# Peptides against a protein of PDB entry 3NZW: the designs that were tried, part 133

Target 1, 212 residues: chain A of PDB entry 3NZW
Amino acid sequence: TTTLAFRFQGGIIVAVDSRATAGNWVASQTVKKVIEINPFLLGTMAGGAADCQFWETWLGSQCRLHELREKERISVAAASKILSNLVYQYKGAGLSMGTMICGYTRKEGPTIYYVDSDGTRLKGDIFCVGSGQTFAYGVLDSNYKWDLSVEDALYLGKRSILAAAHRDAYSGGSVNLYHVTEDGWIYHGNHDVGELFWKVKEEEGSFNNVIG
Target 2, 222 residues: chain B of PDB entry 3NZW
Amino acid sequence: QFNPYGDNGGTILGIAGEDFAVLAGDTRNITDYSINSRYEPKVFDCGDNIVMSANGFAADGDALVKRFKNSVKWYHFDHNDKKLSINSAARNIQHLLYGKRFFPYYVHTIIAGLDEDGKGAVYSFDPVGSYEREQCRAGGAAASLIMPFLDNQVNFKNQYEPGTNGKVKKPLKYLSVEEVIKLVRDSFTSATERHIQVGDGLEILIVTKDGVRKEFYELKRD

## One batch from the design tools (peptide; made by RFdiffusion4, then SolubleMPNN)

Design b2_p19_7_s2 (from b2_p19_7, 9 letters changed)
Fold by OpenDDE base, seed 1:
Structure b2_p19_7_s2 (fold): chain B 212 residues (1-212), chain C 222 residues (1-222), chain A 19 residues (1-19)
Amino acid sequence: as target 1 above (212 residues)
Amino acid sequence: as target 2 above (222 residues)
Amino acid sequence: MMTLSNYTGPFEVTVPFKP
């Protein structure tokens, strides 16, 4: 798995691969590793598929309950704290989760929290999470600027996942891409890694280690 | 060390068509090298046009299917006989599986039916309740033999349009029920030849808007 | 169990079958 999120002048970019594995077996190439919690809040998934899918869906329910009770959307801080508190209660039970809670509220602005099953909760501007995270960071850190255009930011997110998919055997399938703004998240499509690789190679003149 | 799980072998396969879905399974039940039964059905009509199979440890599979069937009954009681949608069924099964997260059902679960738009739907579950809607999925002993074949024949992986020098992929299209049944039969016939835990019989449940149809075919009995 | 591999690598939950 490779997931990433970063803040920039235009909001938040979220990009994830879609491969699931069971040991050396590729279980799926089409897993949705982003949970759309609400129109303004996303959760990313790495680790155990069931753990992430179950508890982030549960988180969605908790966020909805908050909205109903408080007549206001839950903050990214509060949403991430709910998840963090939950996984902390299960500490030592064997949950495997590496998540990012990404959203936009009027009070907080664009916000990203990292939450994992070890009980770590971090606020930050840039996170890559998964077995391919180091590969993604290599591309992302090299090209990241706060002042990126939305187009360039989307491309950078996509390109970083592609790099990880290329080098990490446990990442691949496709890139799912999101842009989060004050008006909510926008889905920017599913990009097959096989097709994307050749396109990027041709356009950038990159991946010269692979002969086409 | 006490091991509460067994492995009863077998293989299951789901494929979604445009307006139908199929879920197939062999009828062999084994323990190690011993055939327990040559005809033990493992694909079930659960009502509301949903078919289900949970393949792996048969005791767990049977328990899970029974629980789901009961869940369907209670759903009807609680919601004035409302039909359970396939997506809601999938969510329910997730909860059944994840409810035993720390002592899982040792099964690969597949359900098939029609979505609310009348399109074929197949959902696949891991032992602890992660699930995904897919066009096709093989599960069980010979899944590793069949799944690559399905990738090629259902999803047209690694197929290209002739004369394009491999630059244009074969377009995705729905298969007919006849084509799907043929693929299922070929898959199980091939799997039976190469895997000792697959054989004896093939039961195919076909879900359409008109209901569930069952077909049976003999497999090798060696 | 399907895994979305994290920084700790792929998690394989091996359910041992009764020998």
Scores: peptide ipSAE 0.031, ipTM 0.745, DockQ to the pose 0.125; fails the geometry check
Fold by OpenDDE base, seed 5:
Structure b2_p19_7_s2 (fold): chain B 212 residues (1-212), chain C 222 residues (1-222), chain A 19 residues (1-19)
Amino acid sequence: as target 1 above (212 residues)
Amino acid sequence: as target 2 above (222 residues)
Amino acid sequence: MMTLSNYTGPFEVTVPFKP
């Protein structure tokens, strides 16, 4: 798995691969590793698929309850805290979760929290999470700027996941790409890694370790 | 370390069509190298045009299916006999599985039916309740033998349009019921030849708007 | 168990589906 999220002048980019594995077995190439919690809030999945899918869906329910009770959308801070508190209650039970809660509220602006099953909760501008995270960071960190255009930011997110998919055997399938703004998240498509790889190689003259 | 789980072998397979879905399973039940039964059905009609199989440890599979059937019953009681949708069924099964997250049902679960638009739907679950809607899925002992075949024949993986020099993928299209049944039969006959835990019989449940139809085919009995 | 992989390798879901 490789997931990433970063803040920039245009909001948040979220990009993820779609491969799931069971040991050496590729269980799926089409897993949705972004959970759309609400129109303004996204969760990402790494680790145990069931743990992430179950608890982030549960989180969505908690966020909806908050809206009903408080007559206001939940903050990204509060949503991430709910999840963090939950996983902390299960500390030592064997949950496996590496998640990012990404959203936009008027109060907070564009916000990213990292939450994992160890009870770590971090606010930040850039996170890569998964077995391919170091590969993604290599590309992302080398090209990241706050002042990226939306187009360049989307490409950078996509390109970073592609790099990880290339090097990490546990990452691949496709890139799912999101742009989060004040108006909510926008889905920017599913990009098959096989097709994307050759396109990028041709356009950039990159991936010269592959003869093609 | 104490292992409370058995493995009863077998294989299951789901394929979604345009306006139908198929869920198939062999009827062999085995422990280690001993055949317990040559006819123990693994695929069940659960009502509301939902078919279900939970393959692996049969005791866990049976328990899960019974719980789901009971859930369907209660859903009718609570919602004035409203039909349970396949997506709601999938969510319910997730909760059943994840409710035992720390002592899981040792099964690979597949359900099949029609979505709210009348399109074929297959959902697959891991033992702890992660699920995905897919066009096809194999589960159980011979899943590793069948799934690559399904990738090629249902999802047309690694197939290209002739004359395009590998640049144009074969377009995705729905298969007919007859084509799907053929693929299922070929899958299980092939799996039976290469896996000792698969054989004896093949039961196929076909879900359409008209209900659930069952077909049975003999497999090798060695 | 399907895993989305993390740094510590495929979490061998302690329920080894390995027979």
Scores: peptide ipSAE 0.025, ipTM 0.767, DockQ to the pose 0.143; fails the geometry check
Fold by OpenDDE base, seed 4:
Structure b2_p19_7_s2 (fold): chain B 212 residues (1-212), chain C 222 residues (1-222), chain A 19 residues (1-19)
Amino acid sequence: as target 1 above (212 residues)
Amino acid sequence: as target 2 above (222 residues)
Amino acid sequence: MMTLSNYTGPFEVTVPFKP
C-alpha cells in the first residue's frame, strides 16, 4: 500500500494505490483505499483492509450523528479524535490501521490528521503511509511546494504514487486521486498504473531503468 | 498447539453479468486427504435473490450462512417485508464477520445477486469482513488457479485488439449467461485436474430478475 | 490477522510506517 495526502495553497491532494495483497498473492488490484466519510471528509486505508474499512465506515456514522446533533459539520480534528479514541481502546488487540483523515472546514481550513492503530494522532501538512511510503516521499518531498497549482499538485500526488507502485511490490493497480476543497472533495479518476507508467515515462523521459 | 480451525477444501466462483449473477461451487468436502462427501452443497439461496457461499472451514461457513439467513428473516420482520438489497446484505455480512474479528470465521465469502438497478453483482469478503464489489471472484482451494483465468476471460486482462501493436485493449463487454456457464465449467474442470480439494460435482446458482436457478454438473470423482 | 491457507479475498496487510 501507498497512500499520501498533502496540503497546499489549493487545499488537499489525496492519492492512493489500489493493490491488496495476501503475502505474495495479489488479492485485488481494484481496492478502494479512500473511504468517503462525507462530502467533506476522506479517510485513507493502510494495514488491515477490514479494520480500516469497518472503523472508517463506523466513523462516518459517528460524523453523521454529530451533524444531526450539533447541526454543524464535524471538524477534522474531532473526526480524527473519534477514530483515535476508538483505536486506542483496542490498543494491543491487534488492529492494523494506518489512516489519514482529510477534510476542509471553514473553521480549520484544509486539515490532515494521521491516525494509526498504535494510538498515534498527528496533524501535519504532508503524510505518506504504507509500505511504499518512502518511495512516495522521495518524489513528493523533492517537488513539493505550498504554491503548487491544483494541476501540478494533482500530478505530483499521482506521480508519487506511481513511483511507489514502481518500486514497492505491495503497491500498484491504479491511482485514485482526490482534491479536497472548501466545497468538498472532488474525485479525479482512477489511473491504471500500467498505462500511467508508460505515459509518464514517455512524457518525462523518466523510469530509464525500464527499457521499453 | 490446539488449532480450532479445519479446512474442508473446495472452491467457489462468482461472476456478474449484465442482468444476472452466478455463484458456483464444487460439492467436494474433504479433511486433509480424505473425502468426507462427494456431494455437500456449499452455495445457498438465502432469499431475496441473494446467493451466498462461505468457503474454507465448513463449520464456520455453515454458521455464517445460517446467521445471514436469520438476518434476512429479521430484516423482513423489522422492515415490513422489504427486500434486502445486495449492497445492504454485503454490509450486514461485514458486520457478521467483523463481529468475530478476534476469532474470525475461517472462510472466504462470496455473495451474488442483482443490485438495485437490476445489474449483476458479486461481493467478496475476507475472513474479517473487508469486502469489495467485483465482476468476478474465485475463492477457496483453487482460487489461485482460477482467478488469473477470470482476469483474462471476464475482465479481458492482457488482451488487445489485433493489429494495434498492443496499444488498444480489448473492450470490456458483458458475457451472456451461456458464456459465463462455459467459463465456470471450464474453470472447475481445469481446477479439478490440478487440485485434490476440488472435484465430484459442480453446483451453479444463477440469479436473475425471475429468481434463482440451479444447475448441476458432474466433475471428476478422483 | 489470520491468513487462510488459500486465497482469502481482498486482504491488505501492510504495516503502516510511522511518518
Scores: peptide ipSAE 0.038, ipTM 0.759, DockQ to the pose 0.083; fails the geometry check
Fold by OpenDDE base, seed 3:
Structure b2_p19_7_s2 (fold): chain B 212 residues (1-212), chain C 222 residues (1-222), chain A 19 residues (1-19)
Amino acid sequence: as target 1 above (212 residues)
Amino acid sequence: as target 2 above (222 residues)
Amino acid sequence: MMTLSNYTGPFEVTVPFKP
């Protein structure tokens, strides 16, 4: 798995691969590793598929309950704290989760929290999470700027996941791409890694280690 | 070492069509190298046009299916006989599986039916309740033999239009029920030849708007 | 068990069930 999220002048980019594995077996190439919690809030999944899918879906329910009770959308800070508190209660039970909670509220602006099953909760501007995270960071850190255009930021997210998919055997399938703004998240499509690789190689003149 | 789990072998396969879905399974039940039964059905009509199979440890599979059937019954009681949708069924099964997260059901679960738009739907589950809607899925002993075949024949993976030098992929197209049944039969006959835990009989449940139809075919009894 | 590969490396999720 490779997931990433970063803040920039235009909001948040979220990009993830879609491969799931069971040991050496490729279980799926089409897994949705982004959970759409609400129109303004996304969760990403790395680790145990069931743990992430179950608890982030549960988180969505808690966020909705908050909205109903408080007549206001839940903050990204509060949503991430709910998840963090939950996984902390299961500490030592064997949950495997590496998640990012990404969203926008008027109070907070664009916000990203990292939450994992070890009980770590971090606010930040850039996170890559998964077995391919180091490959993604290599591309992302080299090209990241706050002043990226939306187009360039989307491409950078996609390109970083592609790099990880190329080098990490546990990442691949496709890139799912999201842009989060004040008006909510926008889905920017599913990009098959096989097709994307050759396109990027041709357009950039990159991946010269592969002889086309 | 305490091992509460067995492996009863077998294989299951789901394929979604345009306006139908198929869930198939062999009827062999085995322990180690001993055939317990040559006809033990593992694909079930659960009502509301939902078919289900949980393949692996048969005791766990049976327990899970019974719990789901009971869940369907209670859903009707609580919601004025409302039909359970396939997506809601998938969510329910997730909760059943994840409820035993720390002592899982040792099964690969597949359900098939029609979505709310009348389109064929197949959902697959891991032992602890992660699930995905797919066009096709193989589970069980011969899943590793069948799944690549389904990728090629249902999803047309690695197929290109002739004369395009591999530049144009074969377009995706829904298969007819006859084509799907042929693929299922070919899959199981092939798996039976190469896997000792698959054989004896093939039961296919076909879900359409008109209900659930069952078909049975003999497999090798070796 | 299906895994999405976590940050700690290839979790061989030994499906506890393969004997």
Scores: peptide ipSAE 0.024, ipTM 0.770, DockQ to the pose 0.157; fails the geometry check

Design b2_p19_7_s3 (from b2_p19_7, 10 letters changed)
Fold by OpenDDE base, seed 5:
Structure b2_p19_7_s3 (fold): chain B 212 residues (1-212), chain C 222 residues (1-222), chain A 19 residues (1-19)
Amino acid sequence: as target 1 above (212 residues)
Amino acid sequence: as target 2 above (222 residues)
Amino acid sequence: MMTLSSYTGPFEVSLPFEP
């Protein structure tokens, strides 16, 4: 798995691969590793697929309850805290989660929280999470700027996941790409890694370790 | 370390068509190398045009299916006999599975039916309740033998249009019920030849708007 | 982690430090 999120002048980019594995078995190439919690909040999944899918869906319910009770959208800070508190209650039980909660509120602006099953909760501008995270960081850190255009930011997210998919055997399938703004998240499509790889290689003259 | 789980072998397979879905399973029940039964159905009509199979440890599978059937019953009681949608069924099954997250049902679960638009739907679950809607899924002992075949024949993976020098993928299209049944039969006959835990009989449940139809085919009884 | 037939466990969206 490789997931990433980063803040920039245009909001948040979220990009993820779509491979799930069971040991050496590729269980799926089409997993949705971004959970659309609501129109304004995204969760990413790494670790146990069920743990992330179940609890982030549960989180969505909690966020909806907040909106009903408080008559306003939940903050990203509060949403991530709910999840963090939950996993902390299960500390030592064997949950496996590496998640990012991403959203944009008027109060907070574009916001990313990392939450994992160890009880860590971090606010930050850039996170890569998963077995391929170091590969993604290599590309992302080398090209990241706050002042990226939306187009360049989307490409950078996509390109970083592609790099990880290339090097990490546990990452692949496709890239799912999101742009989060004050108006909510926008889905920017599913990009098959096979097709994307050859396209990028041709356009950039990159991936020269592969002859083709 | 105490292992509370058994493995009863077998294989299941789901394929979604345009206006139908198929869920198939062999009827062999085995422990290690000993055949317990040559006809133990593992694919069930659960009502509301939902078919379900939970393959792996049969005791867990049966328990899960029974719980789901009860869930369907209670859903009708609570919602004035409203039909349970396939997506709601999938969510319910997730909760059943994840409710035992720390002592899981030792099964791969597949359900099949029609979505709210009348389109074929297959949902697959891991032992702890992660789920995905897919066009096809194999589960159980011979899943590793069948799934790559389904990737190629249902999802047309690694197939390209002739004369395009591999630049144009074969377009995705729905398969007919006859084509799907053929694929299922070929899958299980092939799996039976290569896996000792698969064989004896093949039961196929076909879900359409008209209900659930069952077909049975003999497999090798070796 | 539970292994079913050809599978070695639940479906994983792998973390960098899996035990």
Scores: peptide ipSAE 0.202, ipTM 0.792, DockQ to the pose 0.092; fails the geometry check
Fold by OpenDDE base, seed 1:
Structure b2_p19_7_s3 (fold): chain B 212 residues (1-212), chain C 222 residues (1-222), chain A 19 residues (1-19)
Amino acid sequence: as target 1 above (212 residues)
Amino acid sequence: as target 2 above (222 residues)
Amino acid sequence: MMTLSSYTGPFEVSLPFEP
């Protein structure tokens, strides 16, 4: 798995691969590793597919309850805290979760929290999470700047996941790409790694380690 | 140390068509190399045009299916006999599975039916309740043999239009019920040849807007 | 210990470190 999120002048980019594995078995190439918590919040999944899918869906319900009670959208800080508190209650029980909670509120602006099953909760500008995270960081860190255009930021997110999918055997399938703005998240498509790789190689003249 | 789990083998397969879905399973029940039964159905009509199979440890599978059937019954009681949608069924099954997250059902679960638009739907679950809607899924002992075949024959993976130098993929299209049945039969016939835990009989449940139809085919018995 | 015969076990979206 490779998931990433980063803040920039245009909001947040979220990009993820879509491979799930069970040991050496590729269980799926089409897993939705971005969970749409609500129209304004995204959660990413790494670790146990069921743990992330179940609890981030549960988180969506908690966020909805907040909206109903408080008559306002929940903050990214509060949403991530709810999840963090939940997983902390299960600490040591064997949950496996590495998630990013991403959103844009008027109060907070573009906001990313990393939350994992060890009880870690971190706010930051850039996170890559998963077995392929180091590969993604290699590309992302080398090209990141706050002033990226939306187009360039989207490409950078996609390109970083592609790099990870290329090097990490546990990452692959496709890239799911999101742009989070003040108005909510925008889905920017599913990009098959097989097709994307050759396209990028041709256009950039990159991946010269691969002949073809 | 006592192992609470058994493995009863078998294989299941779901394929969604345009306006139908198929869920198939062999009828062999085995422990290690000993055949317990040559005809033990593992694919069930659960009502509301939902068919279900939970393959792996048969005791867990049977328990899960019973719980789901009960859930369907209670859903009707609580919601004035409203039909349970396939997506709601999937969510319910997730909760059944994840409710035992720390002592899981040792099963791979697949359900098939029609979505609210009348389109074929297949949902698959891991033992702890992660689920995905897919066009096709194989589960159980011979899943590793069948799933790659389905990738190629249902989703046309690695197939390209002739004369395009591999630049144009074979277009996706829905398969007819006859084509799907053929693929299912070929899959199980092939799996039976290469896996000792698969064989004896093949039961296929076909879900359409008109209801659930059942077909049976003999498989190799050795 | 789950034996890998009837299925491959729970699906994982891999982490760099086991929790």
Scores: peptide ipSAE 0.212, ipTM 0.793, DockQ to the pose 0.085; fails the geometry check
Fold by OpenDDE base, seed 4:
Formats: sequence, structure tokens, C-alpha cells
Structure b2_p19_7_s3 (fold): chain B 212 residues (1-212), chain C 222 residues (1-222), chain A 19 residues (1-19)
Amino acid sequence: as target 1 above (212 residues)
Amino acid sequence: as target 2 above (222 residues)
Amino acid sequence: MMTLSSYTGPFEVSLPFEP
């Protein structure tokens, strides 16, 4: 798995691969590792697929209850705290979760929280999470700027996941790409890694370790 | 060391068509190298045009299916006999599975039916309740033998239009019920030849708007 | 979880380190 999220002048980019594995077996190439909590909040999945899918869906319900009770959308800070508190209650039980809660509220602006099953909760501008995270960071950190255009930011997210998919055997399938703004998240498509690889190689002259 | 889980073998396969879905399973039940039964159905009509199979440890599979059937019953009681949708069924099954997260049902679960638009739907679950809607899924002992075949024949993976130098993929197309049944039969006959835990009989449940029909085929009784 | 022949292990969206 490789998931990433980063803040920039245009909001948040979220990019994830779609491979799930069971040991050496590729269980799926089409896993949705972004959970759409609500139109304004995204959760990413790394670790146990069921743990992330179950609890982030539960989180969505809690966020909805907040909106109903408070008559206001939940903050990214509060949403991530709910999840963090939950997983902390299960600390030592064997949950496996590495998640990012991403959203844009008027009060907070674009906001990313990392939450894992160890009880860690971190606010930050850039996170890569998963077995391929180091490969993604290599590309992302080398090209990241706050002033990226939306187009360049989307490409950078996609390109970083592609790099990870190329080097990490546990990452691949496709890239799911999101742009989060004050108006909510926008889905920017599913990009098959096979097709994307050859396109990028041709356009950039990159990936020269692979002879076409 | 005590192992609470058994492995009863077998294989299951789901394929979604345009306006139908198929869920198939062999009828062999095995423990280690001993065939317990040559005809033990593992694919069930659960009502509301939903078919279900939970393959792996049969005791867990049966328990899960019974719980789901009970869930369907209660859903009708609580919601004025409203039909349970396939997506709601999938969510319910997730909760059933994840409710035992720390002592899981040792099964690979597949359900098939029609979505709210009348399109074929297949949902697959891991033992702890992660789920995904897919066009096809193999589960059980011979899943590793069948799934790559389904990738190629249902999803047309690695198939290209002739004369395009591999640049144009074969377009996705829904398969007919006859084509799907053929693929299912070929899958199971092939799996039976190479896996000792698969064989004896093949039961296919076909879900359409008109309901669930069953087909049975003999497999090798080795 | 025991590795059974039936691939009944949980699906993993892998982490860099096992907890």
C-alpha cells in the first residue's frame, strides 16, 4: 500500500494505490483505499483492510451524528480525534491502521491528520503512509512546493504513487486521485498503473531501468 | 497446540452479468485428505434474491449463513417486509464478520444478486469483514488457480485488440449467462484436475429478476 | 492468522512495519 496526502495553496491532494495482498497473493487490484466519510472529509486506508474500512465507516456515522446534534459540519480535528480515541481504546487488541483524515473546513482550512492504531495522532502538511511510503516521499519531497498549481499538485500526487507502485511489490493496481477544497472533495479518476507507467515513461523520459 | 479452526476445502466462484449474477461452488467437503461428503451444498439462497457462500471452515461458514438468514428475517420484521438490497446485505455481513474480529469466522464469503438498478452484483469479503463489489471473485482452495483465469476471461486482462501492437485493450463487455456458465464449468473442471480439495459436484445458483435458479453438474470424483 | 490453503487470511493494505 501507498497512500499520500499533502496540503498546498489549492487545498489538499490525496492519492492512493489500490492493491490489497494476503502474503504473496494479490487479493485485489481494485481496493478503494479512500473512504469518503462525507462530501468534505476523506479517510485513507493502510494496514488491515477490514479495520480501516469498518472504523472509518463508523467514523462517518459519528460525523453525521455530530452534524445532526450541532447543526454544523464536524471539524477535521474533531473527526480525527474521534477515530484516535476509538483506536486508543483498542490499543493492544491488534488493530492495524494507518490512516489520514483529510478535509477542508472554513474554520481550519485544509487540514490533514495522521491517525494510527498505536494511538498516534499528528497534524501535518505532508504524509505518506504504507509499505511504499518511502518511495512516494522520494518523489514527493523532491518536487513539493506550497505554490503548486492544482494541475501540478494532482500530477505530483499521482506520480509519487506511481513511483511507489513501481518499487513496492505491495503497491499497485491503480491510482485513485482526489482534490479537497472548501467546497468538498473532487474525485480525479482511477489511473491504471500499467497504462500510467508507460505514459509517464514516454512523456518524462523516466523509468529508464525498464527497457520498453 | 489447540487449533479451533478446520479447513473443509472447496471452492466458490461469483460472476456478475449485466442483469444477472452467478454464485457457484463445488459440493466436496474434506478434512485433510479425507472426503467427508461428495455432496454438501455450500451456496445458499438467503431470500430477497440474495445468494451467499462462506467457504473455508464449514462450521464457521454455516454459522455465518444462518446468522445472515436470520438478519434477513429480522429486517423484514423491522421494515415492513422491505426487500433487503444487496448493498445493505453486504454491509450487514461486514458487521457480522467484524463482530468476531478477534476470533474471526475462518471463511471467504461471497454474495451475489442484483443491485437496485437491476444489474448483477458480486460482493466478496475477507474473514474479518472487508468487502468489495467486483465483477468476479473466486474463493477457497482453488481460488489461486481460478482467479487469474477470471481476470483474463471476465475482465479481459492482458487482452488487446488485434493489430494495435498491444496499445488498445480489449473493451469490457458483459458476458451472457451461457458464457458465464461455461466459464464457471471450465474453471471448476480445471481446478478439480489440479486440486484435491475440489471436485465431486458443481452447484450453480443464477440470480435474475425472476428469482434464483439452480443448476447442478457432475465433477470428477477423484 | 493461520495460513490455510483456502487463502482465508485477512486482506492487507500493507504498512511499512508490522506493529
Scores: peptide ipSAE 0.233, ipTM 0.793, DockQ to the pose 0.088; fails the geometry check
Fold by OpenDDE base, seed 2:
Structure b2_p19_7_s3 (fold): chain B 212 residues (1-212), chain C 222 residues (1-222), chain A 19 residues (1-19)
Amino acid sequence: as target 1 above (212 residues)
Amino acid sequence: as target 2 above (222 residues)
Amino acid sequence: MMTLSSYTGPFEVSLPFEP
């Protein structure tokens, strides 16, 4: 798995692969590792697919309850705290989660929190999470700047996941790409890694370790 | 050390068509190298045009299916006999599975039916309740033998249009019920030849707008 | 947890470290 999110002048980019594995078995190439909690809030999945899917869906319900009770959208800080508190209650029970809660509120602006099953909760501008995270960081950190255009930021997110998919055996399938703005998240499509690889290789003259 | 889980073998397969879905399973039940039964159905009509199979440890599978059937019953009681949608069924099954997250049902679960638009739907679950809607899924002992075949024959992976030098992929299209049944039969026939835990019989449940139809085929009994 | 001979293990979206 490789998931990433980063803040830039244009909001947040979220990009994830779509491979699930069971040991050496590729269980799926089409897993949705982004959970759309609400129109302004995304969760990402790494670790146990069921743990992430179940609890982030539960989180969505809690966020909706907050909205109904408080007559305002939940903050990214509060949403991430709910999840963090939950997983902390299960500490030692064997939950496996490495998640990012990404969203926008008027109060916070574009915000990213990392939450894992160890109870760690971190606010930050850039996170890569998963077995392929180091590969993604290699590309992302090398090209990241706050002043990226939306187009360049989207490409960078996609390109970073592609790099991870290329090097990490546990990452692959496709890239799901999101842009989060003040108006909510926008889905920027599913990009098959196979097709994307050849396209990028041709356009960039990159991936020269592979002979076409 | 006591192991609460067994492995009863078998294989299941779901394929969604345009306006139908198929869920198939062999009827062999084994323990280790012993055949317990040559005809133990593991694909069930659960009502509301939902078919379900939970393959792996049969005791867990049966328990899960019974609980789901009961959930369907209660859904009707609580919601004035409203039909349970396949997506709602999937969510319910997730909760059933994840409710035992720390002592899981040792099964790979597949359900099949029609979505609210009348399109074929297949949902697959891991033992602890992660799920996704897919066009096809194999589960159980021979899943590793069948799934790559389905990738090629249902999803047309690694197929390209002739004369395009591999530049144009074979377009995705829905398969007819006859084509799907053929693929299912070929899959199980092939799996039976290469896996000792698969064989004896094949039950295929076909879900259409008109209801659930069942077909049975003999498999190799060795 | 005995991995069933059937790839019925939990699906993992792999982390860099096993918990």
Scores: peptide ipSAE 0.213, ipTM 0.800, DockQ to the pose 0.089; fails the geometry check

